Peptides against a protein of PDB entry 2QAS. Designs and how they scored, part 29

Target 1, 120 residues: chain A of PDB entry 2QAS
Amino acid sequence: PPEDLMQYEAMAQDALRGVVKAALKKAAAPGGLPEPHHLYITFKTKAAGVSGPQDLLSKYPDEMTIVLQHQYWDLAPGETFFSVTLKFGGQPKRLSVPYAALTRFYDPSVQFALQFSAPE

## One batch from the design tools (peptide; aimed at target 1 Q69 K87)

Design b2_p22_6_s4 (made by RFdiffusion4, then SolubleMPNN; from b2_p22_6, 6 letters changed)
Fold by OpenDDE base, seed 4:
Structure b2_p22_6_s4 (fold): chain B 120 residues (1-120), chain A 22 residues (1-22)
Amino acid sequence: as target 1 above (120 residues)
Amino acid sequence: MPVTLSAEEIAALEASIANDTE
């Protein structure tokens, strides 16, 4: 097959990471996501820039999936990463995840799914 | 890339959720 020197697939993936960012910005807006939309986000926990409690990240050495629906707070979607407070075993903990660390995004309400290749 | 998840993949995704849910 012909060699793609433009790396269009990588460009497309980067563009689609923008969809996740945009969705999170909608979720962070006053009132949150419109019902019944909610988000499943999977990311590589060892990817550069991922930050959170060591005990929590140690429990998920490869990938971690979080859901943003009923229990999430202070969602802050930045330009290169987002941060959010979630509860784990009743304890609130803050995570910071670069969009580049994402491997999967899913909104079951409309069955919209994206998959990405992550550095780690 | 956009994809379609199978019933099995959805079930696995749901079972893998790390944070507390209501």
Scores: peptide ipSAE 0.622, ipTM 0.945, DockQ to the pose 0.722
OpenDDE base, seeds 1, 2, 3, 5: peptide ipSAE 0.616, 0.619, 0.615, 0.620; ipTM 0.943, 0.944, 0.944, 0.944

Design b2_p22_7 (made by RFdiffusion4)
Pose (drawn by RFdiffusion4):
Structure b2_p22_7 (pose): chain A 120 residues (1-120), chain P 22 residues (1-22)
Amino acid sequence: as target 1 above (120 residues)
Amino acid sequence: AAAFGEWLTEEATRRLEEVEEA
């Protein structure tokens, strides 16, 4: 015991996914992130709501990490998901990722990191 | 850049305080 009927830990997890959304809005600002800040986003490829080139999604069965630093265009962070154009083998592609599909967040510049979808 | 570095921790703490207060 005790069983948590309020699910505080789960609510704290969701509240923290919001940091990722807020960080992506600063990155989507004209001029991008304030250097040297850059972002690593890890997400569940099969999580509902994610869309991308069928070929690319098949290459990454469950987890996929993307880095937002030197090569990303048209970052569009909606309220419930974000979309961004990245390059894979020199070929530009478009992704849409719900904040609910996120499992990790890391900014190597200040060593700030978050882990989600992990009730432990 | 430094302000943004601090802002990440502040934003995370603020969101946790709001959940605790609710």

Design b2_p22_7_s1 (made by RFdiffusion4, then SolubleMPNN; from b2_p22_7, 8 letters changed)
Fold by OpenDDE base, seed 2:
Structure b2_p22_7_s1 (fold): chain B 120 residues (1-120), chain A 22 residues (1-22)
Amino acid sequence: as target 1 above (120 residues)
Amino acid sequence: AAAFGEELRREAQERLEAVRRA
């Protein structure tokens, strides 16, 4: 097949990662997401830039999915990564995830889904 | 999309519960 020197697929992937960033910025705004919208975010736990509780990340060495609906605090969507506080075992923990580490994004309220290729 | 979502939701719920119980 013809060689795509423009790398359109990669550009499209980057653009779609921007959708996730924008959605998280909406979630971080005062009042949070408009109900019933909520977010399921899956990411590669070993991807560069991912940081969080060692016990948690060790338990999920490949991928982990977090839910942003009711039990999250201090969501901070930056330009290259987002961070959020979640409770695990009743204890608040800070998690930081680069957008490049994402593999799946889903809003069940409207069945909006995105899939991404992330580094192994 | 529905099938994908259902699977993702189930996996997320199971993982979340497992993490919270750990």
Scores: peptide ipSAE 0.033, ipTM 0.641, DockQ to the pose 0.027
OpenDDE base, seeds 1, 3, 4, 5: peptide ipSAE 0.025, 0.022, 0.019, 0.028; ipTM 0.540, 0.521, 0.481, 0.595; seeds 1, 5 fail the geometry check

Design b2_p22_7_s2 (made by RFdiffusion4, then SolubleMPNN; from b2_p22_7, 10 letters changed)
Fold by OpenDDE base, seed 4:
Structure b2_p22_7_s2 (fold): chain B 120 residues (1-120), chain A 22 residues (1-22)
Amino acid sequence: as target 1 above (120 residues)
Amino acid sequence: AEAFGEELAREAAELLERVRAA
């Protein structure tokens, strides 16, 4: 096959990451996600820009999935990363994840799934 | 992958496995 000098696959991946950003912005709006929509977001825990509780991130050295349904607070979807508060060990913990760190996005309510290649 | 959000972790893990297996 001919060489793709346009890097169309990378551009498509970036565009699809935009779907996740848009979905999170919808989730952060007043009232949250329209039921029954909820989000499973998987990311590389060691990716650049990922920050959160040391004990949590060390427990999951490769990937972890967060669930945005009923137990999340202060979702803040920025332009390059989002942050959200979830409970770990009974305590609220802030997690910040660059969109570039994502490897999977899933909404089981409509079986919508996306997969991404994340930096090592 | 494991889930963050202890209250949903078990159910989430099971759901993810079902999705992956489907």
Scores: peptide ipSAE 0.030, ipTM 0.609, DockQ to the pose 0.031
OpenDDE base, seeds 1, 2, 3, 5: peptide ipSAE 0.017, 0.025, 0.027, 0.026; ipTM 0.443, 0.609, 0.576, 0.604

Design b2_p22_7_s3 (made by RFdiffusion4, then SolubleMPNN; from b2_p22_7, 10 letters changed)
Fold by OpenDDE base, seed 4:
Structure b2_p22_7_s3 (fold): chain B 120 residues (1-120), chain A 22 residues (1-22)
Amino acid sequence: as target 1 above (120 residues)
Amino acid sequence: AEEFGRWLEEEAQARLDAVAAA
């Protein structure tokens, strides 16, 4: 096939990351996501910019999936990363994840799925 | 998409200390 010097797939991937950001902004708005929408978000735990409890990140050395449905607090979707408070072992922990670290996004309520290539 | 969802749910359910469990 002819060589794609425009890197359209990469541009499309970046655009699709925008969908995740937009979805998180909706989730962070007053009232949260409209029922029954909820999000499964998977990311590379060792990606640059990922920060959180050492014990949590050590438990998931490659990828981790968080579920934003009933047990999340103070979701703050920024322009390059989002942060959220999750309970681990019954204790609230703050997690910060760059959108570039995402590998999967899924909303089971409507079976909407996205997959991304994140830095290894 | 359905298979993808099942995978995620199974992985989440398998974790005893699931973070932000549904």
Scores: peptide ipSAE 0.032, ipTM 0.648, DockQ to the pose 0.028
OpenDDE base, seeds 1, 2, 3, 5: peptide ipSAE 0.032, 0.031, 0.030, 0.030; ipTM 0.645, 0.639, 0.638, 0.628

Design b2_p22_7_s4 (made by RFdiffusion4, then SolubleMPNN; from b2_p22_7, 12 letters changed)
Fold by OpenDDE base, seed 5:
Structure b2_p22_7_s4 (fold): chain B 120 residues (1-120), chain A 22 residues (1-22)
Amino acid sequence: as target 1 above (120 residues)
Amino acid sequence: AEAYGRALEAEAAARLAAVAAA
């Protein structure tokens, strides 16, 4: 079969990562996510660019999932990564995650799901 | 679709570290 030299699949994946970015930008807007929307975001904790509490990242050496609904602060969805403040054990911690590190995105309110391949 | 969603939530739950919910 002919070889895809355009890498269309990669382009499509990047476009879908753009959906996550856009969704997070909506979540970061004043008022947050419109109910009942909430986001399950899963990412590889050892992926390049991931930063956060070391004890937390060590606890989840492969993948970690965060759920954004109402208790998130200073969500900052950048162009290549997003950062957000969440409470872990009652302590506010800053987490920074490149979109490239994402493996799953899910909004159960409307059953919208995306899955991505991420660096091992 | 609903069953699939539940499965995804279950998978996600296994990896939950923080729940930013009210």
Scores: peptide ipSAE 0.114, ipTM 0.720, DockQ to the pose 0.032
OpenDDE base, seeds 1, 2, 3, 4: peptide ipSAE 0.082, 0.077, 0.110, 0.031; ipTM 0.703, 0.694, 0.722, 0.645

Design b2_p22_8 (made by RFdiffusion4)
Pose (drawn by RFdiffusion4):
Structure b2_p22_8 (pose): chain A 120 residues (1-120), chain P 22 residues (1-22)
Amino acid sequence: as target 1 above (120 residues)
Amino acid sequence: SAEEALAAEVAAKEAEREAEAA
């Protein structure tokens, strides 16, 4: 014991997914992130709400990490998900990722990191 | 095609992206 009927830990998890959304808004600002800040986003490929090229999604069965630093365009962070154009083998592709699909967040510049979808 | 259109849009923005990354 005790069983947590308030699910404080789960609420704290969701509250923290919001940091990713806020960080993506700064990155979507004209001019991008304030250097040397850049982002690593890890997400569940099969989590509902994610869309991308069928070929690309098949290459990454469960987890996929993307880096927002030198090569990303048209970052569009909505309130419930974000979409971004990245390159894979020199070929530009579009992705849409719900904040609910996120499992990890990391900015190597200040070594700030978050882990989600992990009740432990 | 849609892929070519997307590649062209990315190519037009490539220099701005490199400037922002610098």

Design b2_p22_8_s1 (made by RFdiffusion4, then SolubleMPNN; from b2_p22_8, 6 letters changed)
Fold by OpenDDE base, seed 4:
Structure b2_p22_8_s1 (fold): chain B 120 residues (1-120), chain A 22 residues (1-22)
Amino acid sequence: as target 1 above (120 residues)
Amino acid sequence: SAAAALAARVAAAEAQRAAEAA
């Protein structure tokens, strides 16, 4: 096939990462996500810029999935990364995840899914 | 398989899901 010197797939992936950012901004707004919408977000735990408790990240050395539905606090969707407080085993944990670290985004309520390639 | 990969991704939220259900 012809060589794509425009890198259209990469541009499309960047645009779709913007969808995740926009969705998180909706989730962070007063009232949160409109029911029944909720978000499953998967990311590479060893990607540059990912930060969180060592025990949590060690438990998931490749990827982990977080869910934003009933129990999330202080969701802060920035321009390059988002931060959020979630409970794991009943304990609150703060995570910071660059959008570039994402590998999957899913909203089960409408079966909307996105997949991304993320470097380690 | 694709189904197995999806199941693995969802399973990575197991500890959090348990907290949400508590």
Scores: peptide ipSAE 0.146, ipTM 0.713, DockQ to the pose 0.035
OpenDDE base, seeds 1, 2, 3, 5: peptide ipSAE 0.065, 0.093, 0.096, 0.130; ipTM 0.674, 0.710, 0.691, 0.726

Design b2_p22_8_s2 (made by RFdiffusion4, then SolubleMPNN; from b2_p22_8, 6 letters changed)
Fold by OpenDDE base, seed 2:
Structure b2_p22_8_s2 (fold): chain B 120 residues (1-120), chain A 22 residues (1-22)
Amino acid sequence: as target 1 above (120 residues)
Amino acid sequence: SAAAALAARVAAAEAARRAEAA
């Protein structure tokens, strides 16, 4: 097959990561996501730039899927990473996740799914 | 389901969440 010198697949992947960023920006806006939309976000916990409480990250050594539906706070979608506060065992935990660490994005309300290659 | 990878660990806020799509 002909060689792709443009790296279109990589560009497409970056564009699709932009979808996640845009969705999170909508989720962070006043009023949150329009019902019934909600997000399942899976990421590699050991990827560069991932930050969170040690006890939590050690509990999920490979991948973690977080759900952004009703109970999330201070969602801050930056240009290269997002951060969010979720409660685990009654305690708020702050997670920071680079978009590059994502492996899956899913909105069950409309069955919209994206899959990404993430660093080991 | 597409909501969770085969080897993924599910973590969510304490409040109940809707079931994942098949």
Scores: peptide ipSAE 0.059, ipTM 0.695, DockQ to the pose 0.041
OpenDDE base, seeds 1, 3, 4, 5: peptide ipSAE 0.045, 0.050, 0.051, 0.054; ipTM 0.670, 0.679, 0.683, 0.687; seed 1 fails the geometry check

Design b2_p22_8_s3 (made by RFdiffusion4, then SolubleMPNN; from b2_p22_8, 8 letters changed)
Fold by OpenDDE base, seed 3:
Structure b2_p22_8_s3 (fold): chain B 120 residues (1-120), chain A 22 residues (1-22)
Amino acid sequence: as target 1 above (120 residues)
Amino acid sequence: SAAAALQAAVDAQEAQRAAEAA
């Protein structure tokens, strides 16, 4: 078959990662997400650029899913990564996750799901 | 099932699950 020198599939996947970034920017706006929208975000914890408390990340050596609904603070969606404060065991902890580290995105309220390839 | 997989992952993370339920 003819060789795709444009890399269309890669471009399409990058565009879909943009959906997650856009959704997080909406979530970071005053008032947060419109009810009942909330986000499940799964990422590879060992991917380049992922950072957070060592004790926390050590508990989840492969993938981790976080929920953004009720208990999240200081959500900061940047251009290449987002950071957010979540409570684990009642203790606030800061996570920073590059969009490239994502493997799943889901909004149960409308059953919207995305899957991504991430570095192993 | 995407929903089932994600729910299972969150369920395994009891520390945050309790907080998000509040």
Scores: peptide ipSAE 0.106, ipTM 0.738, DockQ to the pose 0.066
OpenDDE base, seeds 1, 2, 4, 5: peptide ipSAE 0.093, 0.089, 0.099, 0.101; ipTM 0.729, 0.725, 0.732, 0.731

Design b2_p22_8_s4 (made by RFdiffusion4, then SolubleMPNN; from b2_p22_8 with E3A E4A E9A K13A E16A)
Fold by OpenDDE base, seed 2:
Structure b2_p22_8_s4 (fold): chain B 120 residues (1-120), chain A 22 residues (1-22)
Amino acid sequence: as target 1 above (120 residues)
Amino acid sequence: SAAAALAAAVAAAEAAREAEAA
């Protein structure tokens, strides 16, 4: 097969990360996501820029999937990362996740799924 | 399906549940 010097797949992957960012921006807007849309987001917990409680991240040494549906607060989708507050064991915890750390994105309401390569 | 293949265990958040496998 011919050599792709344009790196189209990488460009496409980057563009698709933009879908996640855009979805999170919708989720962060007043009123949140239009029901029944909600988001499952999986990311590499050891990826550069991932931040959160050490005890929490230690429980998930490889990947972690969070759900943005009913129990999330202060969702802040930046240009390179998003942060969100989720309750674990009843305690609010702040997570910061670079989009580059994502491995999966899923909206089960419409069965929309994306998969990404992320640093190990 | 791709969607089903991406189903995963959800973190132990208060509202976390098993990911849909559709």
Scores: peptide ipSAE 0.047, ipTM 0.649, DockQ to the pose 0.034
OpenDDE base, seeds 1, 3, 4, 5: peptide ipSAE 0.049, 0.042, 0.040, 0.037; ipTM 0.641, 0.666, 0.663, 0.649; seed 1 fails the geometry check

## One batch from the design tools (peptide; aimed at target 1 T65)

Design b2_p23_1 (made by RFdiffusion4)
Pose (drawn by RFdiffusion4):
Structure b2_p23_1 (pose): chain A 120 residues (1-120), chain P 23 residues (1-23)
Amino acid sequence: as target 1 above (120 residues)
Amino acid sequence: TAKLTAAIEAHIARSQASPSVPP
């Protein structure tokens, strides 16, 4: 015991997904992130709400990490998901990722990191 | 509210104590 009927830990997890959304809005600002900041986002490929090229999604069965630093365009962070154009083998592609699909967040510049979807 | 704040702080602390860094 005790069983947590308030699910404080789960609420804290969702509250913290919001940091990712806020960080993506600064990155979507004209001029991008303040250097040397850059972002690693890890997400569940099969999580509902994610869309991308069928070929690309098949290459990454469950987890997929993307880096937002030198090569990303048209970052569009909505309130419930974000979309971004990245290059894979030199070929530009478009992704949509719900914040709910996120499992990890990391900025190597200040070594700030978050882990989600992990009730432990 | 205080319990939720403490849970948020503890979650952040855990993430910094043992960061799950993606390659």

Design b2_p23_1_s1 (made by RFdiffusion4, then SolubleMPNN; from b2_p23_1, 11 letters changed)
Fold by OpenDDE base, seed 5:
Structure b2_p23_1_s1 (fold): chain B 120 residues (1-120), chain A 23 residues (1-23)
Amino acid sequence: as target 1 above (120 residues)
Amino acid sequence: SERLQAAIEALLARNAANPAIPP
């Protein structure tokens, strides 16, 4: 096949990452996500810029999936990464995840799915 | 199908690091 020197696929991926950012900004607004929308977000835990409690990240050496439904706090969707407080084992913990680390985004309420190729 | 959708949601919930807790 012809060689793509424009990197259209990469551009498309970046655009779709923008959808996730926009969705998280909606989720961060007062009142949260409009019911019944909720988000499942999967990311590479060893990707550059991912930060969180060591015990938590060590438990998920490859990928981790978090759910944003009802119980999430201080969701802060920045331009390059988002941070959020979630409860793991009953304890609130802060995660910071670059959008570039994402591998999957899913909203079961409308069966909207996105898949990304994250750096290894 | 509803069955497939339910199965997917169940898998997602089971694999999530944090629980999806009702309000």
Scores: peptide ipSAE 0.393, ipTM 0.860, DockQ to the pose 0.037
OpenDDE base, seeds 1, 2, 3, 4: peptide ipSAE 0.101, 0.113, 0.098, 0.381; ipTM 0.679, 0.695, 0.671, 0.854

Design b2_p23_1_s2 (made by RFdiffusion4, then SolubleMPNN; from b2_p23_1, 12 letters changed)
Fold by OpenDDE base, seed 2:
Structure b2_p23_1_s2 (fold): chain B 120 residues (1-120), chain A 23 residues (1-23)
Amino acid sequence: as target 1 above (120 residues)
Amino acid sequence: MERLEAAIAAALARNAAAPAIPP
């Protein structure tokens, strides 16, 4: 087949990443997500731009899944990455994750799912 | 959808950890 010089697949992926960004912006708004909506977000921990406590990220050398439901704080969805504070073992930890690092997005309340190609 | 649900469940089990959320 002829070579796709337009890179349509990549454009489609970027568009879908926009859905995640929009969902996180809704989650960050006053009142948070409308129940029972909540988000499972999976990302490559070694992707460029991913940051957080070294000891935490070291426990997840490939992928990590975070859940945004009731206990998340200071969610800040930017244009290229989002940051959020979550508790692990009762201790608050700040994570920063580029949208490009995402591999999975899921809202089990309505069974809405997205998968992404991530770097590595 | 089932495939992704299973993948997420497997990832959580493999990581053996997740953010603390209300029971």
Scores: peptide ipSAE 0.032, ipTM 0.612, DockQ to the pose 0.044
OpenDDE base, seeds 1, 3, 4, 5: peptide ipSAE 0.022, 0.031, 0.021, 0.036; ipTM 0.547, 0.626, 0.549, 0.628; seeds 3, 5 fail the geometry check

Design b2_p23_1_s3 (made by RFdiffusion4, then SolubleMPNN; from b2_p23_1, 11 letters changed)
Fold by OpenDDE base, seed 1:
Structure b2_p23_1_s3 (fold): chain B 120 residues (1-120), chain A 23 residues (1-23)
Amino acid sequence: as target 1 above (120 residues)
Amino acid sequence: SAALEAAIQALLARNAANPVIPP
């Protein structure tokens, strides 16, 4: 098969990452996500730009899944990364995750799923 | 399909780093 010099697959993946960004922007808006929508987001913890508590990230050396439902605060979806405060072990902690680090996105309410190839 | 949905929900619940409590 001919070589794809346009890298269409990569472009498509980036476009789909935009869906996650848009979804998070909706989640961050006043009133939050419309019921019953909620988000499960999986990302590579060692990807460049990922930031959070050392003990937490150490617990998840490869991938980590967070859920945005009911208990999330100060969700800030930027253009290249999002940050959010979640409770881990009952303690509020801040995470910062680049969209490029994402490997999975899922909204169980409508069974909408996305899968991404994240950098190693 | 219902079984698959249940399996997915269970997997997500087990793997989530921040278990949530409904209001």
Scores: peptide ipSAE 0.378, ipTM 0.800, DockQ to the pose 0.038
OpenDDE base, seeds 2, 3, 4, 5: peptide ipSAE 0.363, 0.376, 0.353, 0.366; ipTM 0.792, 0.802, 0.789, 0.794

Design b2_p23_1_s4 (made by RFdiffusion4, then SolubleMPNN; from b2_p23_1, 11 letters changed)
Fold by OpenDDE base, seed 3:
Formats: structure tokens, sequence, C-alpha cells
Structure b2_p23_1_s4 (fold): chain B 120 residues (1-120), chain A 23 residues (1-23)
């Protein structure tokens, strides 16, 4: 088959990452996510730009899944990354995750799923 | 369908780093 020099698949994936960003912006709005919506987000912990507690990230050397449902704080969805405070082992900790690091997005309430190839 | 959805959610919950704690 002919070589795709436009890299359309990558473009499409980037566009779909915009869905995640938009969803997180809705989640960050006053009142949070409308019930029963909640989000499962999986990302590569070794991807460039991922930031968080060393002990936490070392526990998940490949991928990590977080859930945004009720117990999330200070969700800040930026243009290239989002940050959020979640409880791990009962302790609040801050994570910063570039959208480019995402590998999965899922909202069980409506069975909406996205899958991404994340560069490291 | 209901069974499959429940199984998926259970798997996700088990694998999540943080708990989905009610308000």
Amino acid sequence: as target 1 above (120 residues)
Amino acid sequence: EERLQAAIEALLARNAANPAIPP
C-alpha cells in the first residue's frame, strides 16, 4: 500500500484527544460531572510530561488508571495537559498528565470508550 | 449486556489506582 506521508491516523487520534480534554473541562466546571457520568483515564506513566509522586508512579511503571468520580479535587484541564488531586492510600496527591500520554478513556455510564497510542 | 457491563466496571474499579469513593 502507498505510504501515508500526511500521518492521518495521528491527526485523527489527536482530534479524539480533544474529546477527553472537553470532557475534563466539563468535569472541572462548577457542579462537576453530571450524574451518573464518571471517567476512567489510563495513561503511560513514563510518557514525557507525566508528573506526580515518585512512590505512586513507581508503583505503576507502565500504565496507570485513575477514576474521576466524586472524589477528585482541583481538576485543571489545560490545553496540553490536565492536573488533578486524587486520594491514593487515603492521601491526597497531585497528578499532571499530558493528553498525549493517554491510552484509554472510558465513561461507563454511557459506555463511551476511546483508545489511543501514546508515545513515550 | 448487563453482565458484561458489570464485569467491565468491576475490572476497571479493581485496576484503578484511586478508589471511586461516593460523595
Scores: peptide ipSAE 0.401, ipTM 0.866, DockQ to the pose 0.037
OpenDDE base, seeds 1, 2, 4, 5: peptide ipSAE 0.387, 0.388, 0.388, 0.397; ipTM 0.858, 0.860, 0.858, 0.863

Design b2_p23_2 (made by RFdiffusion4)
Pose (drawn by RFdiffusion4):
Structure b2_p23_2 (pose): chain A 120 residues (1-120), chain P 23 residues (1-23)
Amino acid sequence: as target 1 above (120 residues)
Amino acid sequence: PSIPDVTPSTSLDEASEYLDLLE
């Protein structure tokens, strides 16, 4: 015991997904992130709401990490998901990722990191 | 790409301080 009927830990998890959304809005600002800041985003490929090229999603069965630093265009962070154009083998492709699909967040510049979807 | 094994933060204060760095 005790069983947590309030699910405080779960609420704290969701509250923290919001940091990723806020960080992506700064990155979507004209001029991008304030250097040397850059972002690693890890997400569940099969999580509902995610869309991308069928070929690309098949290459990454469950988890996929993307880096937002030197090569990303048209970052569009909506309120419930974000979309971004990245390059894979030199070929530009478009992704849409719900914040609910996120499992990890990391900025190597200040070593700030978050882990989600992990009730432990 | 991947994220190394790092210690995650669960503190709202630390998260607020991080967002201030991005201003």

Design b2_p23_2_s1 (made by RFdiffusion4, then SolubleMPNN; from b2_p23_2, 11 letters changed)
Fold by OpenDDE base, seed 4:
Structure b2_p23_2_s1 (fold): chain B 120 residues (1-120), chain A 23 residues (1-23)
Amino acid sequence: as target 1 above (120 residues)
Amino acid sequence: ASIPEVTPVTSFEEAQAFLATLD
């Protein structure tokens, strides 16, 4: 097939990342996600812009999946990244993840899944 | 109220496998 100089697949990926951002904004709204919706979000822990507990990120050097159902607090979905508070090792920790670092998004309640190519 | 402990999943497949065990 001819070379795609428009990079349509990349544009589609970016558009789909918008779905994740929108979903997180719904989750951050008062009352959170409507039951039984909840999210499994996988991201590259070494991607640029990812920040969080050093020990945690070191323990998962490639990818990590966080679950946003009933154990997350202060979810703040920004324009380029989201941050959320989760309890790791007995302490609440802030995790910040750029949408560009995401590799998978899944809502098991309706079996909706997205996969992305994230920068290494 | 205390924040519950969260155990991250190392892979998407593990997450899916975990969910499957709940049925």
Scores: peptide ipSAE 0.028, ipTM 0.567, DockQ to the pose 0.045
OpenDDE base, seeds 1, 2, 3, 5: peptide ipSAE 0.026, 0.027, 0.026, 0.025; ipTM 0.555, 0.556, 0.539, 0.522

Design b2_p23_2_s2 (made by RFdiffusion4, then SolubleMPNN; from b2_p23_2, 9 letters changed)
Fold by OpenDDE base, seed 1:
Structure b2_p23_2_s2 (fold): chain B 120 residues (1-120), chain A 23 residues (1-23)
Amino acid sequence: as target 1 above (120 residues)
Amino acid sequence: ASIPDVEPVTSFEEAAAYLETLE
């Protein structure tokens, strides 16, 4: 097959990651997401730029999925990564996840799903 | 109304299954 020097697949993936960013920005707005929308976000825990509690990240050596519906605070969707406070073991913990680390996004309310290739 | 506590899981399928038990 002919060589794609434009890297269209990568561009398309980046554009789709933009959907996640936009969705998170809506979630971070006053009032949050319109009901019944809520988000499942899966990411590679060892991807560059991922940060959070060491014990938590160690517990999930490959991927982890966070659910943004009921228990999340201070969602901050930046340009390259988002951060959010979630409770683990009853304690609030801050997670920072680059959009590039994402592998899956899902909104079960409308069955909207995206899958991404992320670095190890 | 009570708000269910949801924590991260290792897989999407596991998360989906868990959430289904809450909803």
Scores: peptide ipSAE 0.049, ipTM 0.613, DockQ to the pose 0.046
OpenDDE base, seeds 2, 3, 4, 5: peptide ipSAE 0.042, 0.026, 0.045, 0.032; ipTM 0.597, 0.519, 0.601, 0.551

Design b2_p23_2_s3 (made by RFdiffusion4, then SolubleMPNN; from b2_p23_2, 11 letters changed)
Fold by OpenDDE base, seed 3:
Structure b2_p23_2_s3 (fold): chain B 120 residues (1-120), chain A 23 residues (1-23)
Amino acid sequence: as target 1 above (120 residues)
Amino acid sequence: AEIPDVEPVTSAAEAAAFLATLE
């Protein structure tokens, strides 16, 4: 088959990352997500731009999955990354995650899933 | 049924195992 010099597959993946961004913006709006929608987000903890407590990221050196349902605060979805405060072991922790670091997105309420390739 | 509020987990595999119980 002919070579794809446009890199359409990569473009499609980037477009799908936009779904995650849009979903997070809905979650950050007043009133949050409509019940019973909530989000499972998996990302590579060593990916460029990932920021958080050193002890936490060291504890999970490969991947981490966070749940945005009721126990999250100050969700701030930017254009290239989002930030959120979550409780780990009962303690609030601030995470900043680039959308490029994501490997999986899931809403179990409607069984909507996305999977992405992310750098190590 | 009502889905409980879940704490963050370590890996995609662990999360997938939990999510499978909800399907």
Scores: peptide ipSAE 0.070, ipTM 0.651, DockQ to the pose 0.050
OpenDDE base, seeds 1, 2, 4, 5: peptide ipSAE 0.025, 0.033, 0.025, 0.036; ipTM 0.485, 0.587, 0.539, 0.567

